# Peptides against a protein of PDB entry 3ZOQ, part 40

Target 1, 223 residues: chain A of PDB entry 3ZOQ
Amino acid sequence: QLLQDSWWNQLKEEFEKPYYQELREMLKREYAEQTIYPDSRDIFNALHYTSYDDVKVVILGQDPYHGPGQAQGLSFSVKPGVKQPPSLKNIFLELQQDIGCSIPNHGSLVSWAKQGVLLLNTVLTVRRGQANSHKGKGWERLTDRIIDVLSERERPVIFILWGRHAQMKKERIDTSKHFIIESTHPSPFSARNGFFGSRPFSRANAYLEKMGEAPIDWCIKDL

## One batch from the design tools (peptide; aimed at target 1 P86)

Design b2_p22_2_s1 (made by RFdiffusion4, then SolubleMPNN; its pose is not in this set)
Fold by OpenDDE base, seed 3:
Structure b2_p22_2_s1 (fold): chain B 223 residues (1-223), chain A 22 residues (1-22)
Amino acid sequence: as target 1 above (223 residues)
Amino acid sequence: EEEEEERRRREEIEEELRKAEE
C-alpha cells in the first residue's frame, strides 16, 4: 500500500468512480507512449510523505515540472542535483527574508512534506515539455476531493495559496475552521507584486503555535 | 520489442496506481 491508511479512508470512494478509472486508463496509455513526469512511482508522493492526519499546511501548485529529472511528485519541489526553477528560487529568497533560512544548494522540499506540509499539485502528471498537457483529464476532481476532505477535517489546516490558480480553490475551504495565507505567485512575473514580503512561513508557524501545534522547521539543509 | 516495452510500461503504471489505491 503506497497511500497511508488515513488517505485511503478519505479517497477510496474516488478511486471507484468512473472519472478516475478513465484517468487511470489515460495514464497507462500516456506513460507507455510518451515521456510523462513525474516517475509513476512518484505521482502520489505528496500523499506518501504527508498523511491525512499529519497535514498541518497545504501548498497548492498547478502541475509538475515538465523537464527531465525535475518533478518528484511535490509542488514546487525538484529532485536533488536539479537546477532550482525561478519560482523555487523566489520561494527560498522569501524564506530567507521571512525567517532567516539559508538558501539550500538543492531544491528538494521533502523535509517540509515530512513535517506535515502537503505539497499538492492540482494536476499530478504532465507530458515532457508540455505544460498543462494533462489538465482536465480527471486529476482536478481527485485533488478537489483532497481539499474537500481536509476542509471537512475538524483539526484546522493552513492553506497557502500563491497566485490565481491556487486561490480559485478558496471557495472549497471552510474559513470558519481553517486558515488561508494568500499572495501573488512566486513566479518572477508576479513575485514583486505581493509574494515578496508576504512572509507565509512565519505566518503559518504563528497559526500553528496558536493552535498548540509544533511549528514547521522551514529551513532546508544542504545535501 | 517496442510492443514489449510498451506492455512493460503499462504494467508498471498499473502496479503503481494499484498500490496507491489500496
Scores: peptide ipSAE 0.068, ipTM 0.700, DockQ to the pose 0.015
OpenDDE base, seeds 1, 2, 4, 5: peptide ipSAE 0.029, 0.475, 0.008, 0.043; ipTM 0.649, 0.871, 0.432, 0.628; seed 2 fails the geometry check

Design b2_p22_2_s2 (made by RFdiffusion4, then SolubleMPNN; its pose is not in this set)
Fold by OpenDDE base, seed 4:
Structure b2_p22_2_s2 (fold): chain B 223 residues (1-223), chain A 22 residues (1-22)
Amino acid sequence: as target 1 above (223 residues)
Amino acid sequence: EEEEEERKEREKIEKELEEAEK
């Protein structure tokens, strides 16, 4: 079984569709002929760490980091020992200003994922050194379905949508049930235009408390 | 079909990722 039971029940029909079979065949060729990130076993890490029922918060990214050893199958996250990318540094700066967390000495967001933060990219693979190289190959249809099944869930979800790419998915979210936190992207090119000061972490926890759920411990310990 | 503002944002993000790999 590719996924844990809760996600499999929601997505099993997608894996039988022609588009996904074509994507699968493409990926087989790509991983054989090119250097592709993340490691093939890490592609679905976001779904592995956070079950369908345990999702509290969703943070959408575009596609994986395309440098050696960076991507670990979670949006914005990098493996321990990897230099923090600029956007991630800004995320930690906002985290510090928002709720007082110390900036960690690594960039792994696994602790968020384990608490119910689905760190989902819309495209789940990339060629080395070629940003967005797997755009339009089928991932977007699958990840749209992931958003759809979460939107249909009775238990509310908080969607954090940084930047225009993520905000394009707003039309798929039932705002009568779910909450949306929007700002500019944490990239140095946009962070000062709205991301800084947006306080997404405290706002997310405020919604969780209102729902009677445990808040996320956003602070990340050093390794 | 991609909106101009969306395209520009993607390009900025891609540039950031490239710079981070230096």
Scores: peptide ipSAE 0.122, ipTM 0.785, DockQ to the pose 0.271
OpenDDE base, seeds 1, 2, 3, 5: peptide ipSAE 0.068, 0.038, 0.060, 0.074; ipTM 0.751, 0.717, 0.744, 0.752

Design b2_p22_2_s4 (made by RFdiffusion4, then SolubleMPNN; its pose is not in this set)
Fold by OpenDDE base, seed 1:
Structure b2_p22_2_s4 (fold): chain B 223 residues (1-223), chain A 22 residues (1-22)
Amino acid sequence: as target 1 above (223 residues)
Amino acid sequence: EEEEERERRLKEIEEELRKAEE
């Protein structure tokens, strides 16, 4: 699955830059020599599911899950049939408390992506069992550009920034046009310090409604 | 032309990564 035209128009210049060429060569070696997640076909799934023009909400993650079969190219999301990671469980707990959604029997957030929720990690690949192994290799420059072009968009975007890592991107967002929802990270280590009770889902929908846009159906059906 | 270039470039990248993964 290829990038949608709207993203290509925004990002095509990045793919010809030296940093991305170096990243590409690195990735070729990594995928050849080690187990890398997600599958190479799924690296850009966030952009595949949500076009540049269709983005309503952005949820930033750090890097993909590094366990077998987990990562599917969407931040915080796991493939169906995969046990929900602790952070994702907490996301669903907050979702339930915020707007009354039932906890789904799977961890796929594809339904959000299809509605305009860009589930973007700042780093898009990882070695098996080695969190942050592809940090500082070039992905951050590309994903910074993704944030930049969204910030430059006239139609407002809602950025949900959980934890300090995501919040570091706030400086790239034009807050005169766009909305930011910040809290602590959904991780068990931080969720009780502000994530729980932050009600990001209802708050996001409130902004969408204020803008005259359809709200996100955050409730996820069982598979 | 732009569409063809887009498809070619992205396909090349994805195919190269896929081949390396296999």
Scores: peptide ipSAE 0.046, ipTM 0.679, DockQ to the pose 0.015
OpenDDE base, seeds 2, 3, 4, 5: peptide ipSAE 0.043, 0.034, 0.031, 0.044; ipTM 0.642, 0.597, 0.606, 0.657; seed 3 fails the geometry check

Design b2_p22_3 (made by RFdiffusion4)
Pose (drawn by RFdiffusion4):
Structure b2_p22_3 (pose): chain A 223 residues (1-223), chain P 22 residues (1-22)
Amino acid sequence: as target 1 above (223 residues)
Amino acid sequence: DDEEFDSDEEAREALEEREREE
């Protein structure tokens, strides 16, 4: 068993399939022979921090950060102590305009995960310095199933889909139950074309309040 | 448009290059 019960009960069948076994064997070799991010112990951190039952909001990313000291097994977040990349700086600028939070002295979003924000990348590993290097190796098949089981959940889930790749997943989400907040990506190329001013954080909290759920405290505290 | 950059300098340089191409 690789995950806590709430998730294992939804995903155990996927981990038994040939594609996962092939992916696991490739990763055992690559972690031993080269530099793979995030650290192997951190691959499933988004699901460890945010159980299936506790998921309130899902923020979809693509692949992990490919530089030393960055990836935590969470979309968009970085380990404390490293510089914040441009897209993450833009996320904090939008958070400041929307909610009013000060800019933090670190980029870790673990607080969000602990409050029910699933920071799910669609690809869970990457070779150092080589973006998208683990594309098509089997992670998409698993993360599509993660999206499927969340879409099947009775209690509604709020999906935040930034950019084109994340928006492609709308087809897998049952919008008769679930909420979608979508905009352009926070990358500097596209942040001023819709992401800025989109107010995703307060909009997510409004959906939660309508359902009688506690809102997310989005502000990140300095370390 | 959904590209990721490691640094602010790299993002600025990529923006300037795209503007010269347009």

Design b2_p22_3_s1 (made by RFdiffusion4, then SolubleMPNN; from b2_p22_3, 9 letters changed)
Fold by OpenDDE base, seed 3:
Structure b2_p22_3_s1 (fold): chain B 223 residues (1-223), chain A 22 residues (1-22)
Amino acid sequence: as target 1 above (223 residues)
Amino acid sequence: GDRRFDSDEEAEEALEKLKELE
């Protein structure tokens, strides 16, 4: 896939490394022999919608939804017409309580991505019905590099880290330059332990305003 | 009190395990 120039400049060396070559070969086999999500054209949607220079906020997910028609290459996001997964519903509930947004009738977060919210999963592909099936295959090394190059960027980034998996990436983030918003995961099994009431959206916008940047319009319109 | 899960996948796995125990 062709990346935007800003991301290509940051990541081009990774694509030549053996680990990525092996990953690519694995993916070729997987997409040929298995049902893999998201569509191969959508794997890098997070980078397509949000250039390196335009990143304002990062929201880390683990891996794509593994059900039919769900994953669209953006963490937590689902294609229009797809039932909102439980975690996403909770995200919207917190959004409503935090800044008063209405609950949208769809689960697409593309509008966030277009505003500079990098919706990045640490693993970018998955087999149908098999969560974490592509864990440890090389994606984590690439996405770690994505975090690294953002951390190295002079212009500050806000990292929203929900749950332990995302929070493990804190060590890669230069907190002298960048801001971190942490809470429990929006999963129904953890949301009441800290996610609800964490107000990540207003807090993110507060940081953006402090930096003299335009806030994110987190409210999502119905389709 | 809810147990801490860090992803939807973890939650789903936990739910599946719980269903198996019922």
Scores: peptide ipSAE 0.029, ipTM 0.628, DockQ to the pose 0.148
OpenDDE base, seeds 1, 2, 4, 5: peptide ipSAE 0.037, 0.026, 0.013, 0.024; ipTM 0.671, 0.642, 0.428, 0.594; seeds 1, 2, 5 fail the geometry check

Design b2_p22_3_s2 (made by RFdiffusion4, then SolubleMPNN; from b2_p22_3, 10 letters changed)
Fold by OpenDDE base, seed 3:
Structure b2_p22_3_s2 (fold): chain B 223 residues (1-223), chain A 22 residues (1-22)
Amino acid sequence: as target 1 above (223 residues)
Amino acid sequence: GERRFDSDEEAEEALRRLEELE
């Protein structure tokens, strides 16, 4: 699928670079020979749902869920009908405590994406059952560029950085223009060390309101 | 209780492994 014009203008030069061509060739082999997630049509869903100009908030993930039917090209999000992973459950628990949202009966975050929340993984594909199997294959260079072009944007962006992996990208963000919300990761292994009570959703909306922008409706309706 | 890891990546990998066992 073709990217939205606003993203294409920002990333078109990357797609012509050797690293990306090598990545594409690798992916062609992987999708032909292995079970790869997400579906090849869904790899760039984060960019499809949220244009460059419409980005209000960025939430960074590592790489896609590697179980059947889970990944839908959005960080932390799972397709409807899929059991909510523990980290996502904790995200919804914090959402409930932060701004009073009900816990939805599904794990799709598409409604966030449609409102300008860029749900970006740093690595956009994975082999079935093999976490980080596509680490270091070229995705990180592209997604770093995505962060860079957002950082260079005049209109401010709010970056929500859960955990150290995401926080490593802070050096690429111009904090004179953009806002950073940091906490520990929503993982059960780290959530009690700072994620719970961090109130990233209300804080993000507070920044948006201060900027004169419409807040995100973080509450997710049941399907 | 909560477990500490050398990195969040390690924690996430451990979590993913745990999810596969459920």
Scores: peptide ipSAE 0.063, ipTM 0.690, DockQ to the pose 0.114
OpenDDE base, seeds 1, 2, 4, 5: peptide ipSAE 0.014, 0.014, 0.015, 0.022; ipTM 0.436, 0.428, 0.421, 0.600

Design b2_p22_3_s3 (made by RFdiffusion4, then SolubleMPNN; from b2_p22_3, 10 letters changed)
Fold by OpenDDE base, seed 3:
Structure b2_p22_3_s3 (fold): chain B 223 residues (1-223), chain A 22 residues (1-22)
Amino acid sequence: as target 1 above (223 residues)
Amino acid sequence: GERRFDSDEEAERALKELEELE
C-alpha cells in the first residue's frame, strides 16, 4: 500500500528487504486462503492517519482484534457499531477518571489518530479467532523500525507503554529525547494493578504543553 | 501480554477468579 511521503521516506528501505518480501508473500496466501483481519486496505491505517512528522504520541498494541468487523488497523480501536472490548472499556474508564471525558457510544479511536496519536500494533494482521497467529512472521521487524525512526527523530515523542509487551520496546527509545508513560495493561487482568489511576492522558498532555505543542483532545464524541 | 475476551462477562469472571486466587 502507498504510504504518506513522510513515512515512505523513513521505511522505503524496509520494503525492499527480503524479510518484508517474504511477509508480503505470506500475507497474500493468508488473505487468499484464510479470513484475515483487518481488511488488507486497513493494515497500515495507523500510518495513514498519522504521518511520521505529525506523530505526537505513540500507543503500542500487540496485534489486531481477531473477531469479525472489529479491527481498524489501529491499536485498541474498533469500528463503529462494534461492542467495545473489555480493555477498551477500561481505557475509557481511565479517560473519564483522568480528564473527565464521557464514555463514547462507540470504540473508534480515529479522532486520536487524526490528532497525532500513532495507534500502532507490533503485529499488523491476525487470523480470525487466532490471536497472535501472525506473530514472528516479519511484522515485528518493520514495527521495530517504525519505533526506531521515531526514536531517532529530533522532535520529541511521547510513548505510552501499557503492559510488558509494549514495555519491551523501551530499549529502542532514546529517553534523552523522548518521554515514556508506563503502566500495567488496561486488560481486566491487570488494570487494577496500576493502569487505573495512571492518568496517561493528562500526563501526555502535560508533556505536550511543556514542549510547546497543542494537547490532544482525548474526548471522543458520540456518533 | 494482552488478554482479550469474548465478552465483558467472561472478563469479569476471569477477574473474579484472579481475585479469589490471591
Scores: peptide ipSAE 0.021, ipTM 0.582, DockQ to the pose 0.603
OpenDDE base, seeds 1, 2, 4, 5: peptide ipSAE 0.015, 0.016, 0.014, 0.021; ipTM 0.433, 0.424, 0.440, 0.585

Design b2_p22_3_s4 (made by RFdiffusion4, then SolubleMPNN; from b2_p22_3, 8 letters changed)
Fold by OpenDDE base, seed 1:
Structure b2_p22_3_s4 (fold): chain B 223 residues (1-223), chain A 22 residues (1-22)
Amino acid sequence: as target 1 above (223 residues)
Amino acid sequence: GDARFDSDEEAEKALKELEEEE
């Protein structure tokens, strides 16, 4: 099967739907004819690292980084050895100011994913050098379903929604059960308008503690 | 929001384009 059991149980019906079959065929052509990121085996890394049952926090991104070696199937995350993109740098700056974490010497957020932070992009693939090139091709329907099944889960989830694109998904989230942390996007173009000082990390942990859950260790060690 | 862009998506797109140029 494509996904681990907990996600497969939630999403298996989606993969049989025509839209996903069309998406799959499109992706086959794209990966054959173009340079597509991330690597095809890494497309579902967010779901691989964080099971449906283990999700504590969701951080939504738009689509993968479109530069060589950057995307690793996790929103905002870059592979070790890759220069930290500006948005990610700002995330780490806020992390430092929020809870005192040191700025890591790499941009991998895998440690968050392993703790239950679902680092989900709404679109899971991109052509090299062409941001949003796979927008509207079917990924959004699948990732909407991911949000839906999490919203339907009895055990509460914390959704961190940076920027308008992510916040548009709020309508799919049952706010009677789940917690929302909203601010402007960490992008240099918007970070100073509300992202900095929003303290999403301490706020997320406060909610987790209130629920009797273990907090996330947001601090990332150097490699 | 950014006064230069109609949406955060446009801002993010522009950012990614800048990142590719680096």
Scores: peptide ipSAE 0.023, ipTM 0.617, DockQ to the pose 0.126
OpenDDE base, seeds 2, 3, 4, 5: peptide ipSAE 0.020, 0.021, 0.018, 0.021; ipTM 0.596, 0.586, 0.516, 0.592

Design b2_p22_4 (made by RFdiffusion4)
Pose (drawn by RFdiffusion4):
Structure b2_p22_4 (pose): chain A 223 residues (1-223), chain P 22 residues (1-22)
Amino acid sequence: as target 1 above (223 residues)
Amino acid sequence: LEELEELRDELWEELEELLEEL
């Protein structure tokens, strides 16, 4: 068993399939032969921090950060002590305008994850310095199933879909129950074309309050 | 391989610095 019960009860059948076994064998070799991020122990951190039952909001990313000291097994977040990349700086600028939070002295979003924000990348590993190097190796098949089981959940889930790739997942989400907040990506190329001013954080909290759920405290505290 | 990984890091850091000018 690789995950806590709430998730294992939804996903155990996927881990038994040939595609996962092939992916696991490729990763055992690559972690031994070269530099793979995030650290192997951190691959499923988004699901360890945020159980299936506790998921309030999902922020979909693509692949992990590919530089040393960055990826934590969470979308968009970085380990404390490393420089925040441009897209993450833009997420904090929008958070400041929307909620009013000061800019933090680190980029770790673990606080969000502990409050029910599932920081799910669609691809969970990457070779150092080589973006999208683990594309098509089997992770998409698993993360599509993660989205499927969340879409099947009775209690509604708020999906935040930034950019074109994340928005492609709308087809897998049952919008008769679930909420979608979508905009352009926070990358500097696209942030001023819709992401800025979109107010995704207060909008997510408004959906939660309508459902009688506690809102997320989005502000990140300095370390 | 270590030297190629470090070179790739430098190129990515340079590209991120250019992106902060946008």

Design b2_p22_4_s1 (made by RFdiffusion4, then SolubleMPNN; from b2_p22_4, 14 letters changed)
Fold by OpenDDE base, seed 5:
Structure b2_p22_4_s1 (fold): chain B 223 residues (1-223), chain A 22 residues (1-22)
Amino acid sequence: as target 1 above (223 residues)
Amino acid sequence: MEAEEAEKEKELEKLYEELEKL
């Protein structure tokens, strides 16, 4: 599926590079021979829901959920009807404590994406039951370029960097123009060490308001 | 750096394993 024109203009040169052609050929084999997540049509959902110009906030994930029906091409997000993963449950707990939102009965973050929250994983595909199975295959180079072109943008972006993996991308972000919100990861293993009480949602909105932008409605309605 | 990343990868792997069991 063709990317939105705004992302195509930023990324067209990457798609012509050898590394991306090799990645594409790898993915064709993987999708033919293995169960790969998300669905091939959903790989670029983060870019489909949020144009380059519409990005207000970036939330970085590592790679997609590797269970059946979970991944939908958005970091931390799961399809409706899928049980909320522990990290996502903790995200909603922090959302409730930060700004008073009710915990939704589903795990879809599509409403955030539609408002300009780029829900980007650094790796955009995974083999069923094999976390990080597509690490080091070329996705990181593309997603680094996505971060770079956002960092180069004059209009400020807010980067929410949960945990060390996401925080390693901080070196690519021009902090003279862009805002960074850092904490520990929402994982049950790290959430109590600084994610809870980090108030990323209210902090993001406070930056948006200072920039004269509309805040994100972070509250997710039940389905 | 690699060792700390490897520990966090293991934490993430454990998180995914816990996700499959729930």
Scores: peptide ipSAE 0.023, ipTM 0.596, DockQ to the pose 0.109
OpenDDE base, seeds 1, 2, 3, 4: peptide ipSAE 0.015, 0.017, 0.027, 0.013; ipTM 0.412, 0.472, 0.624, 0.418; seed 3 fails the geometry check

Design b2_p22_4_s2 (made by RFdiffusion4, then SolubleMPNN; from b2_p22_4, 14 letters changed)
Fold by OpenDDE base, seed 4:
Structure b2_p22_4_s2 (fold): chain B 223 residues (1-223), chain A 22 residues (1-22)
Amino acid sequence: as target 1 above (223 residues)
Amino acid sequence: MEAEEKAAEEEAAKREEELEKL
């Protein structure tokens, strides 16, 4: 099966739907004819690292990084040895100011994913050098269903919604059960307008503690 | 078949197999 059991049980019906079959056939052509990111094995890494039941926090991204070796199938994350993108640098600056973590020498957020931080992009693939090239191709319908099944879950989730694109998903989230942390996007164009000083990491942990859950160790060790 | 060509074919075959799993 494509996904781990916990996600497969929630999403299996989506993979049988015409929109996903059309998306699949598009992806087969795109990966054959174009340089697509992430690697095809890494597309669902967010769901591979964080089971449906283990999701504590969701961080929504838009689409993968479109440069060589960058995309890891995790929102905002880059593979080790890759220069940290500007938004990720700002995430680590806020992390340092919020909870005192050192800025790591790499950009991999896999340690967060392994702790129950679902690092989900709304679009899971991109053409090299062409941001949003796979927008409106079917990914948004699948990722909307991922948000829906998490919103339907009895065990509360914390949604971190940076910027307008992620905040548009708020309408799909049952705020009677789930917590939302909103700010401007970590992008250099918006970070000073409310991302910096938003303290999403300490706020997320404060919600986890109130729920009787173990907090996230947000501090990333050097490699 | 050169080692690089064999590696490229093996990578292509693995990519095709992963795309069929989608």
Scores: peptide ipSAE 0.162, ipTM 0.653, DockQ to the pose 0.026
OpenDDE base, seeds 1, 2, 3, 5: peptide ipSAE 0.157, 0.054, 0.094, 0.029; ipTM 0.652, 0.574, 0.607, 0.539

Design b2_p22_4_s3 (made by RFdiffusion4, then SolubleMPNN; from b2_p22_4, 14 letters changed)
Fold by OpenDDE base, seed 4:
Structure b2_p22_4_s3 (fold): chain B 223 residues (1-223), chain A 22 residues (1-22)
Amino acid sequence: as target 1 above (223 residues)
Amino acid sequence: MAAAEEEAEKKAAALEEELEKL
């Protein structure tokens, strides 16, 4: 099976649907004909690092980074040794200002994923140098189902929704049961309009503590 | 060209292997 058991039990029916079979055949062609990111083994890394039951926080991204060696199947995250993208730099500036963490020498968010932070993009693949090239190909239907099954879960989830694209998913979230943290996007074009000073990390931990859950250690160690 | 094609073939094969597990 493609996914670990807790996600497989929630999503197995999606993989049998015609839209996913069409997406699968498209992806086979795209990976054969072009440079696609992330690596094919890394597509589902968000679900591999964070089980369905272990999800505490969700951070929604749009699509993977489209440059060489950047994407690792986690929203906003980059592989070690890769220059931090502008949005990720702003995430670390807010992290420093919010809770006093040092800015790490790398951009890997794997330590968050391992603590129950689901780093989900709405589209899970991209062509090299072509942002949104796999938009509207079927990924959004699968990732909408991921949001739906998390919204249906009895144990509350914290959704961090940066910018309009992520905030459009709020209609799929039972806000009577789940917590929402909204701000402008960390992009240099929007970060000064409300992302900076939004304190998403301390606010997420305050909700976790209120639920009797262990907070996230958001501080990332140097490699 | 050849290195990019070989990388694409390796990714396609890895994707097929992962997608055959469905």
Scores: peptide ipSAE 0.069, ipTM 0.663, DockQ to the pose 0.030
OpenDDE base, seeds 1, 2, 3, 5: peptide ipSAE 0.058, 0.063, 0.037, 0.014; ipTM 0.660, 0.670, 0.647, 0.408

Design b2_p22_4_s4 (made by RFdiffusion4, then SolubleMPNN; from b2_p22_4, 11 letters changed)
Fold by OpenDDE base, seed 4:
Structure b2_p22_4_s4 (fold): chain B 223 residues (1-223), chain A 22 residues (1-22)
Amino acid sequence: as target 1 above (223 residues)
Amino acid sequence: MEKEEEEKERKAEELEEELEKL
């Protein structure tokens, strides 16, 4: 079975659809002929670390980091020992300003994923050095379905939508049940235009507390 | 040489098996 039971029950029908079979055949060729990120085992890590039922918060990314050893199959996250990308540095700066967490010595967000933070990219693979190289190949249809089944869930979800690309998914979210936290993207090009001071971490925890849920421990320990 | 080729073939087979699970 490709996914954990809770996700498999929601998504199994997608994997039988022609678009996904075409995507799968494309990925087989791409991984054989090119350097693709993340590792094939890591493609679905967001769904492996956070079950469908355990999702408390969703953070949408675009596509994986396209440099060696960076991508973990989690949006914005990088493997330990990898230099923190500029957007991730800005995420940690906002985390420090928002709730007083120290800046960690690594960029792994696995501790968030294990607490129910779904770190989902809309496109789950990328060619080395070629940002958005797998855009429009079928991933967006699967990840749209992931958003849809979360939107249909009775238990509320908090969606953190940084920048225009993530905010375009708002039309798929039932805002009568679910909470949206929107700002500009953490990228150095946009962070000063509204990401800094947006306080997404404290706002997410305030919604969780209002729902009677345990807050996320957003503070990341050093390795 | 032979061990490096065998390790590449094994890694290719492991990758194919992983991609078959996709």
Scores: peptide ipSAE 0.048, ipTM 0.564, DockQ to the pose 0.026
OpenDDE base, seeds 1, 2, 3, 5: peptide ipSAE 0.036, 0.031, 0.024, 0.030; ipTM 0.593, 0.588, 0.567, 0.542; seed 3 fails the geometry check

Design b2_p22_5 (made by RFdiffusion4)
Pose (drawn by RFdiffusion4):
Structure b2_p22_5 (pose): chain A 223 residues (1-223), chain P 22 residues (1-22)
Amino acid sequence: as target 1 above (223 residues)
Amino acid sequence: SEEEFEEASELYKEYEEYLESL
């Protein structure tokens, strides 16, 4: 068993399939022979921090950060102590305009995950310095199933889909129950074309309040 | 539009260079 019960009860059949076994064997070799991010112990951190039952909001990313000291097994977040990349700086600028939070002295979003924000990348590993190097190796098949089981959940889930790749997942989400907040990506190429001013954080909290759920405290505290 | 593209490209260039220096 690789995950806590709430998730294991939804995903155990996927981990038994040939594609996962092939992916696991490739990763055992690659972690021993080269530099793979995030650290192997951190691959499933988004699900460890945010159980299936506790998921309030999902922020979909693509692949982990590919530099030393960055990836934590969470979308968009970085380990405390490293510089914040441009897209993450833009997420904090939008958060400041929307909610009013000060800019933090670190980029870790673990606080969000502990409050029910599932920071799910669609690809969970990457070779150092080589973006998208683990594309098509089997992670998409698993993360599509993660989205499927969240879409099947009775209690509604709020999906935040930034950019084109994340928005492609709308087909897998049952919008008769679930909420979608979508905009352009926070990358500097696209942040001033819709992401800025989109107010995703207060909009997510409004959906939660309508359902009688506690809102997310989005502000990140300095370390 | 062109200036914004050049500024965004420079941000990523400088940040990738920082990562390679580590």

